# Peptides against a protein of PDB entry 3J47: the designs that were tried, part 71

Target 1, 121 residues: chain A of PDB entry 3J47
Amino acid sequence: IRLTNQLKSLKGLQSKLKDVVEYLDKVINKELPINHTILGKLQDVFNLLPNLGTPDDDEIDVENHDRINISNNLQKALTVKTNDELMVIYISNLVRSIIAFDDLIENKIQNKKIQEQRVKD
Target 2, 26 residues: chain B of PDB entry 3J47
Amino acid sequence: NAQYHLLVKQGDGLLTKLQKYGAAVR

## One batch from the design tools (peptide; made by RFdiffusion4, then SolubleMPNN)

Design b2_p19_3_s3 (from b2_p19_3, 7 letters changed)
Fold by OpenDDE base, seed 3:
Structure b2_p19_3_s3 (fold): chain B 121 residues (1-121), chain C 26 residues (1-26), chain A 19 residues (1-19)
Amino acid sequence: as target 1 above (121 residues)
Amino acid sequence: as target 2 above (26 residues)
Amino acid sequence: MDELLELMEQLRKKVHELL
């Protein structure tokens, strides 16, 4: 139950992130007009995200191009970490399913052996 | 990516063996 | 990641002992 809910929540987050990327790509390509209300909500999400682009307050001298590269690198690192966590949960569920099927097969073999003994007596 | 696909493929191979065993016990 | 690979290897061994 708890792991299934975490998977559902994480899959929901992944879908929302994909929808945001697809929206941003359409805006960059000028296929959609910039919706100021969506852009404002995206800015609120970026403001609630741990500062993906503040180097610690001690490096005042990195040009705006390096700030964009650092922000992209941290976002990429968080995306990789999230994908690895999803993978661990997927494999843990696969393992649990295999163990449960194994126990069911063994129980069925034992029940068949007991029935064959009762027919010989 | 490549290690992920390898690990998923190994899990699917185990699941397929377990399905064959379950069918042989039926 | 390494703990997950080890768990998959343990599962492979258990399934192989039962087949």
Scores: peptide ipSAE 0.269, ipTM 0.862, DockQ to the pose 0.054
Fold by OpenDDE base, seed 4:
Structure b2_p19_3_s3 (fold): chain B 121 residues (1-121), chain C 26 residues (1-26), chain A 19 residues (1-19)
Amino acid sequence: as target 1 above (121 residues)
Amino acid sequence: as target 2 above (26 residues)
Amino acid sequence: MDELLELMEQLRKKVHELL
Protein backbone atom coordinates (compact mmCIF):
# COMPACT_ATOMS: atom_id res chain seq x y z
CA ILE B 1 0.00 0.00 0.00
CA ARG B 2 2.59 2.71 1.01
CA LEU B 3 4.91 1.84 -1.92
CA THR B 4 2.00 1.86 -4.43
CA ASN B 5 0.92 5.30 -3.19
CA GLN B 6 4.49 6.63 -3.48
CA LEU B 7 4.75 5.19 -7.02
CA LYS B 8 1.40 6.78 -7.96
CA SER B 9 2.50 10.16 -6.54
CA LEU B 10 5.83 9.93 -8.37
CA LYS B 11 4.13 8.97 -11.68
CA GLY B 12 1.78 11.93 -11.19
CA LEU B 13 4.76 14.25 -10.66
CA GLN B 14 6.52 12.77 -13.72
CA SER B 15 3.38 13.31 -15.87
CA LYS B 16 3.08 16.93 -14.69
CA LEU B 17 6.77 17.52 -15.40
CA LYS B 18 6.33 16.06 -18.91
CA ASP B 19 3.30 18.32 -19.53
CA VAL B 20 5.39 21.35 -18.46
CA VAL B 21 8.24 20.32 -20.80
CA GLU B 22 5.83 19.75 -23.72
CA TYR B 23 4.22 23.14 -23.05
CA LEU B 24 7.61 24.88 -22.93
CA ASP B 25 8.65 23.18 -26.21
CA LYS B 26 5.41 24.36 -27.91
CA VAL B 27 6.03 27.91 -26.63
CA ILE B 28 9.68 27.84 -27.83
CA ASN B 29 8.53 26.57 -31.27
CA LYS B 30 5.90 29.41 -31.40
CA GLU B 31 3.19 26.77 -32.07
CA LEU B 32 1.14 28.13 -29.17
CA PRO B 33 0.68 31.73 -28.07
CA ILE B 34 1.99 32.21 -24.52
CA ASN B 35 -1.12 31.39 -22.52
CA HIS B 36 -0.84 33.87 -19.66
CA THR B 37 -3.07 31.59 -17.51
CA ILE B 38 -0.69 28.62 -17.88
CA LEU B 39 2.29 30.91 -17.36
CA GLY B 40 0.54 32.30 -14.23
CA LYS B 41 0.03 28.73 -12.90
CA LEU B 42 3.70 27.96 -13.63
CA GLN B 43 4.62 31.18 -11.79
CA ASP B 44 2.42 30.04 -8.86
CA VAL B 45 4.27 26.68 -8.78
CA PHE B 46 7.44 28.74 -8.97
CA ASN B 47 6.35 31.11 -6.15
CA LEU B 48 5.65 28.06 -3.92
CA LEU B 49 9.36 27.16 -4.14
CA PRO B 50 11.21 28.89 -1.28
CA ASN B 51 13.19 31.89 -2.50
CA LEU B 52 16.57 30.72 -1.21
CA GLY B 53 18.24 34.12 -1.69
CA THR B 54 16.76 37.53 -1.02
CA PRO B 55 19.22 40.04 -2.41
CA ASP B 56 18.31 43.22 -0.51
CA ASP B 57 15.90 45.70 -2.20
CA ASP B 58 18.58 48.33 -3.10
CA GLU B 59 19.79 47.27 -6.62
CA ILE B 60 16.72 47.83 -8.78
CA ASP B 61 18.13 49.01 -12.09
CA VAL B 62 19.42 47.30 -15.34
CA GLU B 63 19.10 43.42 -14.84
CA ASN B 64 15.34 42.55 -14.57
CA HIS B 65 15.48 40.23 -17.64
CA ASP B 66 18.52 38.20 -16.49
CA ARG B 67 17.32 37.94 -12.84
CA ILE B 68 13.95 36.51 -13.99
CA ASN B 69 15.82 34.00 -16.20
CA ILE B 70 18.28 33.08 -13.38
CA SER B 71 15.41 32.71 -10.85
CA ASN B 72 13.42 30.57 -13.33
CA ASN B 73 16.54 28.48 -14.19
CA LEU B 74 17.49 28.01 -10.51
CA GLN B 75 13.90 27.10 -9.68
CA LYS B 76 13.71 24.67 -12.61
CA ALA B 77 17.03 23.17 -11.47
CA LEU B 78 15.68 22.84 -7.89
CA THR B 79 12.47 21.19 -9.20
CA VAL B 80 14.54 18.71 -11.27
CA LYS B 81 16.85 18.06 -8.27
CA THR B 82 13.85 17.43 -5.97
CA ASN B 83 12.36 15.06 -8.57
CA ASP B 84 15.68 13.16 -8.82
CA GLU B 85 15.89 12.92 -4.99
CA LEU B 86 12.29 11.60 -4.77
CA MET B 87 13.13 9.08 -7.50
CA VAL B 88 16.25 7.88 -5.59
CA ILE B 89 14.09 7.48 -2.44
CA TYR B 90 11.53 5.52 -4.51
CA ILE B 91 14.19 3.12 -5.86
CA SER B 92 15.64 2.71 -2.35
CA ASN B 93 12.19 1.76 -1.02
CA LEU B 94 11.65 -0.60 -3.98
CA VAL B 95 15.00 -2.33 -3.27
CA ARG B 96 14.11 -2.60 0.46
CA SER B 97 10.75 -4.18 -0.49
CA ILE B 98 12.54 -6.65 -2.79
CA ILE B 99 15.06 -7.60 -0.03
CA ALA B 100 12.21 -8.10 2.49
CA PHE B 101 10.40 -10.29 -0.06
CA ASP B 102 13.59 -12.33 -0.71
CA ASP B 103 14.00 -12.91 3.06
CA LEU B 104 10.32 -13.98 3.26
CA ILE B 105 10.82 -16.49 0.40
CA GLU B 106 13.97 -17.90 2.03
CA ASN B 107 12.15 -18.24 5.38
CA LYS B 108 9.30 -20.13 3.64
CA ILE B 109 11.79 -22.46 1.91
CA GLN B 110 13.54 -23.17 5.23
CA ASN B 111 10.21 -23.85 6.98
CA LYS B 112 9.21 -26.25 4.16
CA LYS B 113 12.57 -28.11 4.41
CA ILE B 114 12.14 -28.46 8.21
CA GLN B 115 8.62 -29.90 7.72
CA GLU B 116 9.86 -32.37 5.06
CA GLN B 117 12.65 -33.55 7.43
CA ARG B 118 10.12 -34.12 10.28
CA VAL B 119 7.93 -36.30 7.98
CA LYS B 120 10.94 -38.52 7.03
CA ASP B 121 11.91 -39.18 10.69
CA ASN C 1 17.66 10.79 -16.91
CA ALA C 2 18.57 7.81 -19.18
CA GLN C 3 20.72 6.01 -16.53
CA TYR C 4 17.97 6.60 -13.96
CA HIS C 5 15.28 5.18 -16.29
CA LEU C 6 17.51 2.14 -16.91
CA LEU C 7 17.94 1.68 -13.13
CA VAL C 8 14.13 1.84 -12.60
CA LYS C 9 13.60 -0.67 -15.44
CA GLN C 10 16.16 -3.07 -13.91
CA GLY C 11 14.48 -2.76 -10.47
CA ASP C 12 11.02 -3.44 -11.99
CA GLY C 13 12.43 -6.47 -13.84
CA LEU C 14 13.93 -7.79 -10.59
CA LEU C 15 10.65 -7.21 -8.70
CA THR C 16 8.76 -9.14 -11.42
CA LYS C 17 11.22 -12.08 -11.18
CA LEU C 18 10.95 -12.10 -7.38
CA GLN C 19 7.11 -12.02 -7.57
CA LYS C 20 7.19 -15.05 -9.93
CA TYR C 21 9.54 -16.88 -7.56
CA GLY C 22 7.34 -16.09 -4.53
CA ALA C 23 4.30 -17.42 -6.42
CA ALA C 24 6.18 -20.66 -7.32
CA VAL C 25 7.24 -21.22 -3.67
CA ARG C 26 3.64 -20.78 -2.42
CA MET A 1 23.19 6.26 -7.56
CA ASP A 2 26.12 3.87 -8.17
CA GLU A 3 25.70 2.20 -4.72
CA LEU A 4 22.00 1.67 -5.47
CA LEU A 5 22.84 0.13 -8.87
CA GLU A 6 25.32 -2.20 -7.15
CA LEU A 7 22.72 -3.20 -4.51
CA MET A 8 20.21 -4.05 -7.28
CA GLU A 9 22.88 -6.09 -9.10
CA GLN A 10 23.65 -8.04 -5.88
CA LEU A 11 19.93 -8.67 -5.43
CA ARG A 12 19.65 -9.81 -9.09
CA LYS A 13 22.45 -12.35 -8.43
CA LYS A 14 20.75 -13.68 -5.25
CA VAL A 15 17.42 -14.10 -7.07
CA HIS A 16 19.24 -15.85 -9.93
CA GLU A 17 20.89 -18.30 -7.48
CA LEU A 18 17.42 -19.12 -6.02
CA LEU A 19 15.80 -19.74 -9.46
Scores: peptide ipSAE 0.298, ipTM 0.864, DockQ to the pose 0.067
Fold by OpenDDE base, seed 5:
Formats: structure tokens, C-alpha cells, sequence
Structure b2_p19_3_s3 (fold): chain B 121 residues (1-121), chain C 26 residues (1-26), chain A 19 residues (1-19)
């Protein structure tokens, strides 16, 4: 029950994240008007991501364009890497849960066979 | 992306088979 | 990734032997 609910919740989260991506793609493609309320909530989600890109550089006012691109590329690369790592952990835990359930089924079958033998003797 | 979706689909298939087996042994 | 795919395939075989 608990593991099935966690899997269902994670599949639900994955579906919701896909719906958000599809919405963003439609907005980028100008198929939908920019909803400022949805965009604000997405900005809040991105602001809750750790700011991966303040080098402690006291000193240098010059070139706001390349630093924003490098910070965005690093944040994107780290977000992708973190997603892949979380995914590997998730699948590994799923596989471990399946193996443990397989062993439980096998143990139940063995116990049933032992009980059937004891009733025949 | 595609390899990941395939791996998730395979895991879901295994989980479903294992659930059916667990129900048949019950 | 490849080791995890192989583990899933081994699990598939084990479940198939039990069915």
C-alpha cells in the first residue's frame, strides 16, 4: 500500500511536470497567450531552486548578457544532472521493491507447499 | 529521454506482472 | 544506467520463471 501510493504520487508528479513543460512549449511557440499568474508560480518554483551561479565576485560591472547565459546553462545542466540522478535512485528503489516482493511471493509459495505436505502425512 | 521512458515502461510492466502473480498466490 | 537495465532484465527473467 505505502509503496504503491508513493509510486502513484510520483507518476502524478511526473504527469504534472509534463503538463507544465507542454504549457511552456505552447507559450514559447506563441500558441497560447502568456498567463502571468502561471508564469509567476513557475518563477517561484525556479527561485526555490538553489541559486547555482553566484561566484563571489565583488567587482565587475561589465557584460550582463554572457553571465546570464552561463548561469542559465549551468543551472540547466545541474537541473538535468539532478533529475537523472533522482531518476536512477527512483528506478533502483523500484527494482529493490520488486525483488523484495518476488522473494515474499516465493516464500509464500514454499510455505503453502509445506502446509500441503503436512496435511497429506 | 526515450531510453528512460522505455525503462520506466518496462519497470511498470514487471510490477504489474508481479502484482498479478501475488494475487494468484493469495 | 546499463547496470540498472541489466538488473531489470534479470528481474524479468526471474518473474517469468515463477509464472
Amino acid sequence: as target 1 above (121 residues)
Amino acid sequence: as target 2 above (26 residues)
Amino acid sequence: MDELLELMEQLRKKVHELL
Scores: peptide ipSAE 0.292, ipTM 0.857, DockQ to the pose 0.068
Fold by OpenDDE base, seed 2:
Structure b2_p19_3_s3 (fold): chain B 121 residues (1-121), chain C 26 residues (1-26), chain A 19 residues (1-19)
Amino acid sequence: as target 1 above (121 residues)
Amino acid sequence: as target 2 above (26 residues)
Amino acid sequence: MDELLELMEQLRKKVHELL
């Protein structure tokens, strides 16, 4: 139950992130007008993300190019970590499904043996 | 990547064997 | 990761004993 809910939540987050990327691509391609209300909400979401590109407030003077590369590296590291967590949850649920189906087959075999014994008496 | 695909393939192989067994016991 | 691979191997053995 708990792992299935985590997988469902994380798949739901992945779907929403895909919808946001597709929206941004359509805006970049000038297929859709920029909605300032959606852009403001996206900015709020990015501000709530753990600081993807602040090195600790004690090093003023990394050129703007290095800050963008560090930000992209942390975002990539978080994406890889999230993918690995999704993978572990997926395999854990697959294993649980296999165990539950094995137990169901064994219970069915036992019930069949009991029924065959009752027909011989 | 390669280890992930191997582990998924092993899980799918187990699921397929278990489905065959469930159909034979039905 | 390794514990999960081992659990999948144990399941493969159990299914093979039942077939």
Scores: peptide ipSAE 0.268, ipTM 0.856, DockQ to the pose 0.055

Design b2_p19_3_s4 (from b2_p19_3, 8 letters changed)
Fold by OpenDDE base, seed 2:
Structure b2_p19_3_s4 (fold): chain B 121 residues (1-121), chain C 26 residues (1-26), chain A 19 residues (1-19)
Amino acid sequence: as target 1 above (121 residues)
Amino acid sequence: as target 2 above (26 residues)
Amino acid sequence: MDELLKLMEQLRKKVHELL
């Protein structure tokens, strides 16, 4: 149940992000007027995202080309870590579901044996 | 990659056994 | 996950082109 809800929420977020991309493409193509209120809210969302491009403020002077590569490497590392954590949660929930279904089967077998005994008495 | 595929195969093997047991108890 | 991240990066670039 929890994993299915997380996957459903993630798919819902992916759909909404796709709708926003399609809206922005229509605005870039001049098919729709720029809505400054929507743009401001999108900017606020991006400002709340982990700053995937700031190395901590303690080393001055890497050229703008190296900053983009470091940002992309940190983003990739966080993505790999998140994917590995989600995989471990998936497997843990799969194993728990298998155990719970095995227990349900055993309980059903026991209940069937008890009913067969009561019909013979 | 290889460990992930091994673990998925183990899960599929357990799921297949569990489906056979569920059908035998029905 | 990778497709979602790629979509977010595309969105960030498009927002930056509109500012």
Scores: peptide ipSAE 0.350, ipTM 0.813, DockQ to the pose 0.021
Fold by OpenDDE base, seed 4:
Structure b2_p19_3_s4 (fold): chain B 121 residues (1-121), chain C 26 residues (1-26), chain A 19 residues (1-19)
Amino acid sequence: as target 1 above (121 residues)
Amino acid sequence: as target 2 above (26 residues)
Amino acid sequence: MDELLKLMEQLRKKVHELL
């Protein structure tokens, strides 16, 4: 149940992101007028995304090239961490499903043995 | 990547064994 | 997950092209 809900929520988020991408493509292609209110809300969503590439604005002259590499490395590290956490959750849910199914099999075997005993009496 | 793919394959192998067991008890 | 991250990155690029 919990994994199915997480997968459903993630698929819902993915669909919403596709709808936003399709909207932005229509705006870029001049098929739709630029709605500044929608663009502002998208900017707010991007500002709420952890800014994985701004060290706080306190002092170091280091070329824009190293900041892009650090941002990409941090985004990649968070992606790997999130993937590892999801894998652990997936394995844990798989193991729980295996145990619950083993218990169900054992219960079915016991019920069948009880029925076979009642037919011999 | 390789360890992840190995763990996924092990999980799929367990799931397949479990499905065979459930079919044999049915 | 990787497809979602790619989609987020595509979205970021498109927003940056509109600003």
Scores: peptide ipSAE 0.345, ipTM 0.815, DockQ to the pose 0.023
Fold by OpenDDE base, seed 5:
Structure b2_p19_3_s4 (fold): chain B 121 residues (1-121), chain C 26 residues (1-26), chain A 19 residues (1-19)
Amino acid sequence: as target 1 above (121 residues)
Amino acid sequence: as target 2 above (26 residues)
Amino acid sequence: MDELLKLMEQLRKKVHELL
C-alpha cells in the first residue's frame, strides 16, 4: 500500500513537471504571454527546495556564489534521495508483479489439473 | 549507479524466466 | 529516474532563461 501511493504521487509529479515544461516552451516561443503568477509559483517551488534544510540563518553575508553552490548541492542531495526512494518503489512493484504472475501460473496449473481429472471420469 | 543497474538486470532476468515458465504452462 | 532528473534540469534552465 505505502509504496503504491508513493508511485502514484511520483507519476502525478512527473505529469505536472511535463505540463510545466510544455508551458515554458510555449512562453519561450512567444506562443503564450508570460503568466507572472505561474512563474512566481514555479520560482517559489525552486526557492523552497534549497530552503527545506535551513531554519534560522538570517545572518551570514556569504557571497551569492556560495549560496548558489549550497543551493545546488542541497537540490542535488534531494534529487539523489528522491532517486533512491523511486528505486525502492520500482523494485517493490517489480517483486509484486512477479508474485502476482507466479500466483496466476499456479492457478492456471491447478485449473488444468482439475480439467484433466474431469475428462478421465 | 552500478548496483542499481545490476538490480534492474536481475529483476528483468527473473521476469524473463517467469514469462518463459508461463508460456511453457500454456 | 534519469529522465525525470533531466526533465527537472531542463525546467530549471528554462526558468533561468525567463528571469
Scores: peptide ipSAE 0.344, ipTM 0.820, DockQ to the pose 0.027
Fold by OpenDDE base, seed 3:
Structure b2_p19_3_s4 (fold): chain B 121 residues (1-121), chain C 26 residues (1-26), chain A 19 residues (1-19)
Amino acid sequence: as target 1 above (121 residues)
Amino acid sequence: as target 2 above (26 residues)
Amino acid sequence: MDELLKLMEQLRKKVHELL
């Protein structure tokens, strides 16, 4: 239950991020007028995100292209780390399920042996 | 990606063995 | 991360000893 809800929430976030990218591409291509209300809400989301593109306040001289590359690299590193953590949680739950089924099978074998002994007496 | 698929495949192999044991006990 | 990977490998070995 908890893992399924986390996966559903992550899939919902991924869909929303895709919708934002598609909207930004349409605005860049001048296919849609710039909606200032949507742009303001996107700025609020970027301000609530951990600063994915501030090098510590001492590197004032990185060209805007290098800031975009650093931001993309940090976002990619955080995404990879989160995926690896979720993978370990998934494998842990799989292993727990396998152990619980093994214990149930052994208990059923023992119960069957006890019943076969009671029919021979 | 490749290591992920290898670990999932090993887990599926264990689950398949467990299903065979469960069927032999039935 | 490395401690968590080591714990997962220990759990995998225990499951393999039980089957």
Scores: peptide ipSAE 0.226, ipTM 0.847, DockQ to the pose 0.048

Design b2_p19_4_s1 (from b2_p19_4, 8 letters changed)
Fold by OpenDDE base, seed 1:
Structure b2_p19_4_s1 (fold): chain B 121 residues (1-121), chain C 26 residues (1-26), chain A 19 residues (1-19)
Amino acid sequence: as target 1 above (121 residues)
Amino acid sequence: as target 2 above (26 residues)
Amino acid sequence: ELDELLKEMEELRKKINEL
């Protein structure tokens, strides 16, 4: 029963990570804005992952210590990977904001030139 | 880590340059 | 000034794609 639940949770996580990567690719390609609700739900899932590795108190067997260390290392690696993904999202938004502001400045300069021509005619 | 901090620092430099340009056009 | 900003932004984009 425990292995089947872990495998189901891991498959769910893998599917969600794939959806996030596909969303990130669409964000890099300028096709979609960032959905803050998806980011918040991802962060909540990662904050809940530590709680999936607490076995209820029954039986001191030496095999549990190596499994706990592997779970903690995998959790740290997943947390780092998610922080890196959030950072790529943040930079992609920053670059988009820079481009949009540049286009706004150019449009303002063009409008000013058109007004100056209309005052000379 | 180090490449990431360098990328963030370069982005902050661009943002500062953009803010100066936006102030000069106003 | 604008052309330099565009060039720096393109360099930033290249660096993001290399990560």
Scores: peptide ipSAE 0.341, ipTM 0.839, DockQ to the pose 0.067
Fold by OpenDDE base, seed 2:
Structure b2_p19_4_s1 (fold): chain B 121 residues (1-121), chain C 26 residues (1-26), chain A 19 residues (1-19)
Amino acid sequence: as target 1 above (121 residues)
Amino acid sequence: as target 2 above (26 residues)
Amino acid sequence: ELDELLKEMEELRKKINEL
């Protein structure tokens, strides 16, 4: 039950994230007007992401285009790393839930066997 | 990608076995 | 850390297949 709910929640989050990407693509393609409320919430999410490129305050003037590409690459790398870490945590919790269920099954089988012996005496 | 899908398939196979055992014990 | 966790999962999978 808990594990199936976690998998369902993760699939739901993946679907919502896909819907956000599809919405952003439609906005970039000028197919839909920008919803300022959705854009504000997305900006808040991006601002809560760890600052993915304050280069130390000490060097001057590389063209704004290369800084945006490097910041986007670092953001992608941290997003991929975080996704991989969350995946491993998910799998670890899956395995722990399986073991705990196997132990519960064995305990129920043993308890049933003890009750069947007590009814025969 | 391929290793992840393999690991997810292995987890789903184990979950399916576990569900069968849980149904046999009930 | 990740490789150690994968090894523990493989050992646990072996134990579950023996039951």
Scores: peptide ipSAE 0.277, ipTM 0.844, DockQ to the pose 0.052
Fold by OpenDDE base, seed 3:
Structure b2_p19_4_s1 (fold): chain B 121 residues (1-121), chain C 26 residues (1-26), chain A 19 residues (1-19)
Amino acid sequence: as target 1 above (121 residues)
Amino acid sequence: as target 2 above (26 residues)
Amino acid sequence: ELDELLKEMEELRKKINEL
């Protein structure tokens, strides 16, 4: 139940992210006007994301193009790391669920054998 | 990436076998 | 079937620990 709910929530988030990307692509291609309400909510989401692109404010001067590439590389590296960590947690929970189901099945088989012996006595 | 997808596929296979076994014991 | 499932689960666990 808990794992299924987490997977459903993650699938819902993935669908919403896909809808946002598709909307942004249509806006970039000038197929749709910028909806200020959607853009405001998207800005709020980006502001709630950990600042994956602030180098500490302590050194002045190198070109804006390298900072965008470093920010994108750091954001990509942190996204990959977070995906790998979430993956390890997901698989670990899957394996634990499998073990718990195997133990439950074995206990049910043993209880059935004990009940069949008690009916023969 | 490739090792991950292989691991997930192996876990999904195991989950499917477990579901079949749990249905056969019912 | 159960023994095969347990074996596949232990193989999966080993593969997780190698990651």
Scores: peptide ipSAE 0.288, ipTM 0.835, DockQ to the pose 0.127
Fold by OpenDDE base, seed 5:
Structure b2_p19_4_s1 (fold): chain B 121 residues (1-121), chain C 26 residues (1-26), chain A 19 residues (1-19)
Amino acid sequence: as target 1 above (121 residues)
Amino acid sequence: as target 2 above (26 residues)
Amino acid sequence: ELDELLKEMEELRKKINEL
């Protein structure tokens, strides 16, 4: 029963991770805007990932210690790399949003100036 | 980690401002 | 009001470019 529940939870996490990757790919391809609520939840998941890979110190067989350390170091390196990639995507989309808003504001200012000129003529 | 969290927090603050501007322009 | 909004957006853009 416990093992089946853990496998179900892991499959649920894998499905959720796949949905996140698919969402990130759509955001990279400019098909969808970034949702902050999704990004925040993703960050929370990534911050919890390092804690999910540490077996409690009470059951570490000494023969697996080197393999566990290599796995933990790789997982930490992958987490840092993923955080950096997400940060670059986030900043890039933020900058694109600002540029689009600047263009919108400028267009509104120009339209207002044209309307004010037409009222004076 | 701390620098990353600071950068994200600063970006969220900037986006919140941007959203307020977008609402004021509409 | 709109000119002030534009100025604040430009300041925001500068802060992002410094990141």
Scores: peptide ipSAE 0.318, ipTM 0.839, DockQ to the pose 0.115; fails the geometry check

Design b2_p19_4_s2 (from b2_p19_4, 8 letters changed)
Fold by OpenDDE base, seed 2:
Order: sequence, then C-alpha cells, then structure tokens
Structure b2_p19_4_s2 (fold): chain B 121 residues (1-121), chain C 26 residues (1-26), chain A 19 residues (1-19)
Amino acid sequence: as target 1 above (121 residues)
Amino acid sequence: as target 2 above (26 residues)
Amino acid sequence: DLDEMLKEMNKLREKIHEL
C-alpha cells in the first residue's frame, strides 16, 4: 500500500512536470499568450529548487552557455541520485513486504496445525 | 538500466513464489 | 548511506533464500 501510493504520487508529479514543459514550449513557440500568474508560480517553484548553478560567488565571467550546461549537468546528476535512492527504498520496502508475508504464511500453517490437533482430540 | 530491470525481475520472481505459497496455505 | 542500505538489502536477500 505505502509503496504503491509513493509510485502513484511520483507518476502524478511526472505527468504534471510534462504538462508544464508542454505549456512552456507552447509559450516559447508563441502559440499561447504568456499567463503572468502561471509564470509567477513557475518562478516561485524555480526559486525553491536548490541552486543548480551557483559555483561560489568568486568567479565572474563564464559565458552564459557554459553556466546553462553546468546547471543542466548538476540537475541531471541530482535526478539520477534521487532515482537511485528511490530505487533502493523501493527494493527495501519490497523485501520487507516479502518477509512480512512469509511470517504471515508460517503463522497460518501453525494455526491450521493447531486446529487439526484439536479436532483429533 | 539493465541492472535495474534485472533486480525488478528478481523481485517479481520472489513475489510469484510467495503468491504460490500463500495459495497452498489457504 | 546508499552502500549501507545495499548491504542490508543483500543480508535480507540471503535470509529469504534460507527460508
């Protein structure tokens, strides 16, 4: 149950992120007018993201192209790390569920054996 | 990617064994 | 952290193979 809810929540977040990307692409292509309220909320979300591209405040003058590539690489590295961590949590919860079901099966076998003994007495 | 799919397949195999044991105990 | 979780998972896999 908990794991299925986490996977469902992650799929829901992925769908919403896809809808945001599709919206941004339509705005860039001038197919839709810029909604300033949506843009403000997107800016707030980007400001709440960890700073994906501040190397320490002491080096002025990397061309804007290299900063975008470094930011994209750090975002990709954080996404991979988060995916790997979620995978380990998924497997750990799967294995815990398997042990809990094995214990439940053994408890049912023991209870059945006790009932069969009580019917023979 | 390939290691992830292998690990998911191993988990599914174990879940299938567990379902067979649960059905034999019922 | 991640390596420790992997070690715990492997120990848990071994226990399931013994049952």
Scores: peptide ipSAE 0.318, ipTM 0.865, DockQ to the pose 0.046
Fold by OpenDDE base, seed 5:
Structure b2_p19_4_s2 (fold): chain B 121 residues (1-121), chain C 26 residues (1-26), chain A 19 residues (1-19)
Amino acid sequence: as target 1 above (121 residues)
Amino acid sequence: as target 2 above (26 residues)
Amino acid sequence: DLDEMLKEMNKLREKIHEL
């Protein structure tokens, strides 16, 4: 029950993230008018993301274009890393659940064998 | 993405087999 | 860690297939 709910919640989050990306793509492509209220809420979500853009004080005049590309590459790399870590955690929890169910089944088989032996004696 | 979906699908398949086995042992 | 978990998952898959 808890793991199936976590998996359902994760699938629901993934679907919502996809819908947000699709909405952003439609806004970028000018297929939809910019809804300032939705854009404000998205900005709040992005502001809650860790600021991937203060290298502490070393003077390199990298043009604003290269700073945006480096920040986007770092954000993408951290998104990939976070996705891989979440995948490892998910697989680990799945395997632990399968092991716990296997042990439960084996314990039930043993209990049934003991009961059948007691009825024959 | 595709490998992740394949791995999740394999895990769901194993969970389903395990549920069937647990029901047959009842 | 990940490779060890994959190995245990494969062993468990084999046990479930023998049952």
Scores: peptide ipSAE 0.311, ipTM 0.865, DockQ to the pose 0.063
Fold by OpenDDE base, seed 4:
Structure b2_p19_4_s2 (fold): chain B 121 residues (1-121), chain C 26 residues (1-26), chain A 19 residues (1-19)
Amino acid sequence: as target 1 above (121 residues)
Amino acid sequence: as target 2 above (26 residues)
Amino acid sequence: DLDEMLKEMNKLREKIHEL
């Protein structure tokens, strides 16, 4: 139950991220007008990303292209890190399910041995 | 991606072995 | 954490192989 809910939430987040990327691609291709409200919400999501150390306000000249690549590379790195953390949690839950199943099997084997001993006495 | 899919496949393989064992003890 | 979980998963795999 908890794992299925986490997987559903992750799939929902992945779908929303895909919709945001598709929207950004349409804006870049000039197929859609820049909706300032959507751009503002995207800026809020980027501002909720851990502060990528404030470049001091004094180097505003020369790399608008590299800032977009660094932001995309870092958002990608954070997405990969979050995927790896969720994978670790998934494996932990799988291992716990396996241990619980092993204990259930051992309990069943012990109960069967106790019944077989009582039939021989 | 590929390592993730391999690790998930290994976990599914282990789960399948465990399910077969549980069915044989049943 | 990840390496420790991998060690626990390997120990569990060994136990299941002995059964």
Scores: peptide ipSAE 0.278, ipTM 0.860, DockQ to the pose 0.054
Fold by OpenDDE base, seed 3:
Structure b2_p19_4_s2 (fold): chain B 121 residues (1-121), chain C 26 residues (1-26), chain A 19 residues (1-19)
Amino acid sequence: as target 1 above (121 residues)
Amino acid sequence: as target 2 above (26 residues)
Amino acid sequence: DLDEMLKEMNKLREKIHEL
């Protein structure tokens, strides 16, 4: 249940991000008029995102191309970390399911042995 | 990716063994 | 921490091998 809800939420976020990218591409291509209300809400979302592109305020002198590479590297590092954490949670839940099935199998074996003894008496 | 698929495949192998044990106990 | 989650997973793996 908990993993399924997290996966559903992540899928919803991914769909929403795709819709935002498609909207931005249409605005860049001048296919759609700039909606100031959508742009304001997008700007609020970007302001609430962790600063994926500011190295700490102490390195004033990297050209705009290196800022884009640093932003892409931090975003990749966060994506890899999140994927590794989700993998550990997945394996842990698989392992818990395996233990619970093993206990159920052993309980059934014991119950069958008790019934076979009661039929011989 | 490759290590993830190996771990999933090992988990599926254990689950398949447990299903065989559960069927033998029935 | 990722290392703490990995340590908990290894403890759970050891419990499966003891059963």
Scores: peptide ipSAE 0.283, ipTM 0.861, DockQ to the pose 0.042

